Peptides against a protein of PDB entry 4CIC. Designs and how they scored, part 231

Target 1, 148 residues: chain A of PDB entry 4CIC
Amino acid sequence: KVSTKGHYGVQAMFDLAQHFGEGPVSLKSIAERQGLSEPYLEQLIAVLRKAGLVKSVRGAQGGYILAREPRDIKVGDIIRVLEGPIAPVESVSQDDPEHSLKFDFSVTKSVWEKVKKSIEEVLDSITLADMLKDAEEAQMAQGYMYYI
Target 2, 147 residues: chain B of PDB entry 4CIC
Amino acid sequence: KVSTKGHYGVQAMFDLAQHFGEGPVSLKSIAERQGLSEPYLEQLIAVLRKAGLVKSVRGAQGGYILAREPRDIKVGDIIRVLEGPIAPVESVSQDDPEHSLKFDFSVTKSVWEKVKKSIEEVLDSITLADMLKDAEEAQMAQGYMYY

## One batch from the design tools (peptide; made by RFdiffusion4, then SolubleMPNN)

Design b2_p29_4_s3
Fold by OpenDDE base, seed 4:
Structure b2_p29_4_s3 (fold): chain B 148 residues (1-148), chain C 147 residues (1-147), chain A 29 residues (1-29)
Amino acid sequence: as target 1 above (148 residues)
Amino acid sequence: as target 2 above (147 residues)
Amino acid sequence: MEEERREEEERRREEELMSDEALTLAVDE
């Protein structure tokens, strides 16, 4: 499972992408639209800002903007910032140092590395711009269903 | 992350695959080879047996065997049995029924469905027979590095 | 009491949400 942090992080970044070019967006407005708590979103945005994915704008019309264009931000970039490196399996190896010495050619490790690689490839293939396009296509499809 | 249950389940099934055709393997021997506790392995094997991936053999040389050939057991089959359907994100939607009514064309949901599909494709592409082959190839490679 | 429990549950949810739990592919229990 993607952590809730990763999920909400992608949601918040997508909200900022939808408003890209319109100026700074308040945390309150993001929280309301995305169904997030403001305090949680503050923590999330702080991490994203520190990683250089989001910029803070100060002033009366202050808030946050994407630091890069939506096409230059991959979902994988967001997940790596919020959750760290995608680990397919918690290394069970941390707790028992004595078992660590076996040449852990765990064929099982290779399976999980393949899963990791596949997840990374998928998440790195999707940009915020791709998500925007998918949203537009879905809105158009819904609009057509209401007119039929 | 694959759950510890999924990880150890694949490990236990792989041990049974390594001994496929040699007869029943005791839980004790699997636990010792794979670094698992016997009680945990008992629970794991019970689930795998109920799902029809493992068979119990009774008697003095009793134990467990794979219910199918290693080539007929996908890693995805093991994971689905132990962990249920691969969910990329816990549906945040369960707790607030009122938010469930919005045409949850969550573009974010689509992202996670793509991740899920990718994981399923990978896990369904790997059989226990493929894992056996990979183990043989790695042993051969290690043997060559010592010469 | 009920409000304090709600705040503690929210805080616990926030802590769980903020826990550096790496991408644990929890397959559906």
Scores: peptide ipSAE 0.046, ipTM 0.750, DockQ to the pose 0.081; fails the geometry check
Fold by OpenDDE base, seed 2:
Structure b2_p29_4_s3 (fold): chain B 148 residues (1-148), chain C 147 residues (1-147), chain A 29 residues (1-29)
Amino acid sequence: as target 1 above (148 residues)
Amino acid sequence: as target 2 above (147 residues)
Amino acid sequence: MEEERREEEERRREEELMSDEALTLAVDE
């Protein structure tokens, strides 16, 4: 399950990708389009900026831009920045040392490692450019349906 | 992230698979081997039993068994029973109707659907029999290191 | 008193463990 943070982070990054090359986008405009609270978006953008995925532009037309081209940003890069390393299982709280020691079941761990690897492969196979292309194709398909 | 419920559920089902054909296993013995609390395991087993993955056996040698052969139980079956449908994204609480309506971003949804499909494919590709085989292979590899 | 507190902490841990209903992608922090 991608966290709400990961979900909204990808959504915000996708909004920035849609406006890539058009100049800086205000957080307010992203928040309005994506249906995010501006304060929450500020927190997300701060993390993404610190990770070098987003750049702040100062001035009257200031705001945020992608720091890299949409083709050079994987969904996996966004998720790893916002959530950290993709883990397939919640770490049983380190606070129960008695339960933590028995996680040495190599076989069950291997199942979760396979899940992790699969998720990573999927998320690393999708760029913001791929998402832009999919959006354009979907919009064209809708346009054709109105003309029939 | 597989929930702790899903993780321990797979672990408990794997323990039952290791003892498949040996007769009923007590919850106490599963709990001890798997490092689970017995009350927590009772809750997991109750759900798994209701879903028909586990069968209760009554009597002095009573306990639980797999209701199907290990080859006929996918990890995905266990997870779907314990956690419900594999969802790639936490459902933003239905309680914020304003945020729920904007999830209609078809493209971001498609990303999560691809993730979901990939997880389902992996979990449905692994049976308890595959896990048993992997355990045997690992044990043999360890045995060869001691000789 | 200590035993009741331990049982309540165990019950709370079990409830927390059971409340995580969904396959969540977790990131190891």
Scores: peptide ipSAE 0.047, ipTM 0.757, DockQ to the pose 0.267; fails the geometry check
Fold by OpenDDE base, seed 5:
Structure b2_p29_4_s3 (fold): chain B 148 residues (1-148), chain C 147 residues (1-147), chain A 29 residues (1-29)
Amino acid sequence: as target 1 above (148 residues)
Amino acid sequence: as target 2 above (147 residues)
Amino acid sequence: MEEERREEEERRREEELMSDEALTLAVDE
């Protein structure tokens, strides 16, 4: 699964993408719009900032902005920053040295590697720009439903 | 992620697939071969049995067998039995009824649905028979490295 | 002093709750 951390991290980054080019966004405003606690968002933003996906802007209208254009940030980049390497299964460190000599041709390992690769391909195929486009298309579709 | 439960469940089912047609396998023998605790395996097997993926055989040589042929059991079937529906994100029950009226066009939801679909497609494309074949191919490849 | 201590204890409890949720989530993920 994608953790709640990954989920909310993508939400926060998407909020910043929606405001990209409009200047710095306050954590409070992101928290209010996305239904997140401000303290939790502070922790997420700290990690994202350290990874260079977000920049802090100082001043009276201080806040956060995306460090790169929405098209240059993949969902997979956000997830890898927040959760580390996309692993389909927790590595049970069978560091039992006695079993280390067996060619751990775990057929099960190959299954999980296929799952991992599939997840990575999906998440690396979606940018914040793609998400913005999807949101615009949905808003247009909703607008048409109100006029019909 | 696939939980440890899903991972070990697939291992246990794969062990039963390797012995399919040879008769009932004891939980002890599965636990020993797969490096699982017997009590943990008992819990897994109970769930798998209740779902009809495994059958209990009674008698002096009692144990467990696959309830279906390895080709008729997908990895996705095992995971759905052990973990429930493949969800890419835990449903934070935003059952906040006040937000229910917003067309929850969560663009984020659509991302996670794409991930879910991708995982389901992969896991539903792999059967226990495919895993058996992969194991045989690997054993042959190892045999050739010793020559 | 007491208010700062209470805020730090609340923050620690929230961090522990979030860590336990994250750990439970990580185990279930």
Scores: peptide ipSAE 0.021, ipTM 0.736, DockQ to the pose 0.027; fails the geometry check
Fold by OpenDDE base, seed 3:
Structure b2_p29_4_s3 (fold): chain B 148 residues (1-148), chain C 147 residues (1-147), chain A 29 residues (1-29)
Amino acid sequence: as target 1 above (148 residues)
Amino acid sequence: as target 2 above (147 residues)
Amino acid sequence: MEEERREEEERRREEELMSDEALTLAVDE
């Protein structure tokens, strides 16, 4: 499962993609449009900025912009920044040595590695530009349903 | 990520698959081989039994067996029983209404649905019989590296 | 009293291990 952090991080990045080329977007405006708390969004944006996916612009019309074009940002890039490496299984925290029975059967590991690879391939196949295109197509389809 | 419950549930079911046709296996023996606590394994087995994936056998040589052949049990079946429907995103617990801002953008949902579908396809493509075959191939490969 | 507390702590740990039921992509911090 993608965490809430990953989910809302992708939403925030998608909002920035929708406004790409229009100048800096305020955190307040992103929070309002995406239904996020401003404090939570500040935490997400701080991580995304540190990873070089987002840039801050200073000034009276300051805010945030994508650091790269939407076509050059994969969903997988966003998830890896927010959540780290995509793991198929929760690592049993090494801290309880009694339950860390490393019967890491090679066969069960291979199942989870296949799941991991599949998730990575899907997330790396989707860019913010692909998401923008899908949104435009959905809006056009809604527009056509009102004209029929 | 698959939960610890899903992970160990698949391990326990795989152990039962390795002993399929040999009769009932004790929880103690599964726990020892798979590195699980007996109490934890009892909880897992109770869920798997209720779902009809495992059967209990009573008697002096009692224990547990697979309820179906290994080829008729998918990894996805085990995960769905233990963890419920495969969800790509953690449902934001409805309990904090302030953070449950339903900006369920159709486009972001579609991304997570694609991830879900991919996971389901992988897990439903692997049976316990496939896992048994992979284990045999791995053992043979290890045997050949020692010769 | 101590035994009941230990059983309650073990049951709570078991419930916590079971409540992490969601396929969480836990980031190993």
Scores: peptide ipSAE 0.022, ipTM 0.743, DockQ to the pose 0.243; fails the geometry check

Design b2_p29_4_s4
Fold by OpenDDE base, seed 3:
Structure b2_p29_4_s4 (fold): chain B 148 residues (1-148), chain C 147 residues (1-147), chain A 29 residues (1-29)
Amino acid sequence: as target 1 above (148 residues)
Amino acid sequence: as target 2 above (147 residues)
Amino acid sequence: DEEEERRRREEELERELRSEEAFELAVDE
């Protein structure tokens, strides 16, 4: 599962992609458009900035921009920054010594590795540019539905 | 992510698959082999039984058996029973009304639907019989490394 | 009464699992 943090992180990065080339976007405007709280978005954007996916611009019209072109940012890159390595199974805490006999059963582990690989392949196949294109196609389809 | 419940549920079902055709297996023996607590396994097995994946056998040599052949049980079937529908994103608890404006942004939703579909395809492509075969192949490979 | 006790035990187990997850997040920081 992707956490709420990963979900909203992709949503915030997509908002920045829609405004790419228009200059810096305020956190307030992102929060309003994406239905996020400003304090929560501030925490997300700090992590994304530290990872070099977002840049801060200072000044009266300050805010945030993508650090790279939308085509050079994969959804997988955003998720790995916010969630860490894509793990299919939550690591059972090592601290329960009675359950610490993780029978590292090689066969069950291989099932989860296949799931991990599949998730990584999907997320690494989708860029912010692909998401922009999908949004434009959806808007055109809605526009044509009103003219019929 | 698959929860610990899903992980251990697949492990317990795999243990029952290894003993399929040998008769009922006690919860104690499954717990010992799989490194699970008996109380935790009892909760898992109750859910799996209610879903019709496992049968209970009563008597002095009572215990549990698979309700179907290992080839007729997908890993995806076990996960759907224990976790519910495979969701790629944790549902934000509806209880925070301020975050309840999930902007159902169609494009971001489509990304998660692609991830969901990919997970479902993988888990539905693996049966308990496939896992048994993989275990036998791994044991043979280890056996050949020692000779 | 048995169904309420079962629900209480399930809620207690979910609480223990959540407390362990919260503890792992605190140790990695």
Scores: peptide ipSAE 0.017, ipTM 0.735, DockQ to the pose 0.122
Fold by OpenDDE base, seed 5:
Structure b2_p29_4_s4 (fold): chain B 148 residues (1-148), chain C 147 residues (1-147), chain A 29 residues (1-29)
Amino acid sequence: as target 1 above (148 residues)
Amino acid sequence: as target 2 above (147 residues)
Amino acid sequence: DEEEERRRREEELERELRSEEAFELAVDE
């Protein structure tokens, strides 16, 4: 599962992508449009800023912007910043060296590595630009449904 | 992530697959071979049995067996039984009906649906028989490294 | 009573597991 942090992080980044080129967006406006709490968004945006995905703009019209073009930000980049490495299984760090039954969990480990790889491939295949395009297509489809 | 339950469930099922055709396996022997606690394994096996993936055999040589052939059990079947539907995102059950901003999160939802689909496809592509084959190949490769 | 306790323990375990899945995904965050 993507955590709530990853989910809301992608939502916040997508909101910034929708406003890309319009100038700085306030956290308040993002929070209102995405149904996020401002304090929670402040924490998310701090992490995203530290990772260089978002820039802060100071001044009377201050706020946040994407640090890169929407096409240059993968969903996988956002998730890796917020969540770290996608681990499919919690490494049972059984620190107990003695009963190291060298269970060559090599096979079960390989299953989870395949899952991990698949998730990474999917998330790395989707950019914020792809999400913008999908949103436009969805709006057009809804528009056509009202005209039929 | 696959939960500890999913992980250990797959391990337990894989152990049963390795012993498929040899008769019933005791929970104790599975626990010892898989590094699992017996009480935890008892809980897992109860769920797997209820789902019809495992059968209990009663008697002096009692224990558990796979209910199906290893080729007929997907990893995805095990995970769906233990964890339920693979959900890529926790449904924020914000029970607060009022601020239902109908944010048609259709686009963000579609991202997570793609992730879900990919996970399901991977897990449904792997059977216990595939895992057995991979184990044999790994043992052969280790045998060649010692020569 | 024993069947209800067993069902409650199964539901608690399912809830803990959902919470652990949530948490495992949150910890690998």
Scores: peptide ipSAE 0.045, ipTM 0.759, DockQ to the pose 0.346; fails the geometry check
Fold by OpenDDE base, seed 4:
Structure b2_p29_4_s4 (fold): chain B 148 residues (1-148), chain C 147 residues (1-147), chain A 29 residues (1-29)
Amino acid sequence: as target 1 above (148 residues)
Amino acid sequence: as target 2 above (147 residues)
Amino acid sequence: DEEEERRRREEELERELRSEEAFELAVDE
């Protein structure tokens, strides 16, 4: 499962991709467009910035920009930054050793590894540029539906 | 993410698959082999039984068996029974409309739908029979490493 | 100091997430 953090992180990064080349975008503007709280977005952006996916621009017209071109940022890159390694199974809290998933069962482990690999392949196959293209295609399709 | 419930459910079902055709297996025996608590396993088995994946056999040598052949039970079937529909994103509670994943963003939704589909395809491609085969192959490979 | 602030923020975020999960579990009971 992708966390809420991962979901909102992708949403915020997509917003920055839509404005790529237009200059810095304010957190307030992103929050308003994406339906995120500003404080939450501030935390997300801090992590994304530290990972080098986002740059901060200072000044009166300051804000945030993508640190790389949309084609060079995979959804998988965003998720790995925000959530760490893609885990197919919820990590049972290490604190109860009796409920430690004895992942020692090699066959069940292999199932979850296949799931993990599949998720990684999907997320690494989608760039922010692909998402932009899909958005443009969807907008064109909606435009044609109003003219019929 | 697969829940702990899903993980243990697959583990328990795999144990039953390993003993398929040998007769009923006790919950105690499954719990011991799989490192599960008996009370937790009882809950899992109750759900799996209600879904028709497991049968209860009564008597002194009673216990549980798979309701179908291992080849006819997908990992995806087990997960769907225990967890419901495969959700790629943690459902934020519907109750806070402000934190409701506005799945209304068509493009982000499409990403998660692709992830969901991929997970479903993987889990539906693996049967308990496939898992049995993989276990046999792994055991043979370990046997060769000791020579 | 920066690592400790980061850890505090991560713990606060995890606390918020756990509080949301705990609230969901409490509503379904």
Scores: peptide ipSAE 0.018, ipTM 0.735, DockQ to the pose 0.024
Fold by OpenDDE base, seed 2:
Structure b2_p29_4_s4 (fold): chain B 148 residues (1-148), chain C 147 residues (1-147), chain A 29 residues (1-29)
Amino acid sequence: as target 1 above (148 residues)
Amino acid sequence: as target 2 above (147 residues)
Amino acid sequence: DEEEERRRREEELERELRSEEAFELAVDE
């Protein structure tokens, strides 16, 4: 499962992608468009910036921009930055050392590794540019539906 | 992400698959082999039984069996029973109608739907019989490493 | 009342996020 952090992180990155080439976008403007709290967005952007997916621009027209072109940012890159390695299973609390040690059920582990690989393949197949294209196609479809 | 409940549920179902055709297995024996607490396993088995994936057998050799052959139980079936519909995103609380209403970001939703579909396809492609085969192959590989 | 509910929901979301961060930190240890 993608966390709320991953979900909103992708949403915030998508907002920055929609404004790519228009200059820096304020956190306030992103928060308003995406329905995020500004403090929460500040935390997300701090992580994304530290990972080099976002750049801060200083000045009167200061704000944030994508550090790379939308085609060069995969959804998987965003998720890995925000959530770390894509884990298919919620961490079985390794903290119970007594129960965790015994059966390295290689078979059950292999199921979860297959799920992980599938998630990674999907998320790495989608770029912010693909998302932009999908948004444009959706807007065009809505526009045509009002004219029919 | 699969929950701990899903993980242990698949593990318990796999244990029952390994003993399929041998008769009923006690919860205690499953718990011991799988490293599960017996009370936790009772809860899992109750859900799986209610969903018709497991049957209880009464008597001196009472316990649980798979309700279907291992080939007829997908991992996806187990997960859907234990966790409900496979959600790719932790439930963004749909319960906040005000924030949820505005931008039906169809695009972001479409990403998560693609992830969901991919997870479903993987989990529905794996049966308990496939897991049994993988276990046999792993045992054979270990046996050959000792010779 | 609506502002207080919105604030409660924001605090709950922040609490969930902190709980998730605490859980992620526990996995890296």
Scores: peptide ipSAE 0.032, ipTM 0.749, DockQ to the pose 0.037; fails the geometry check

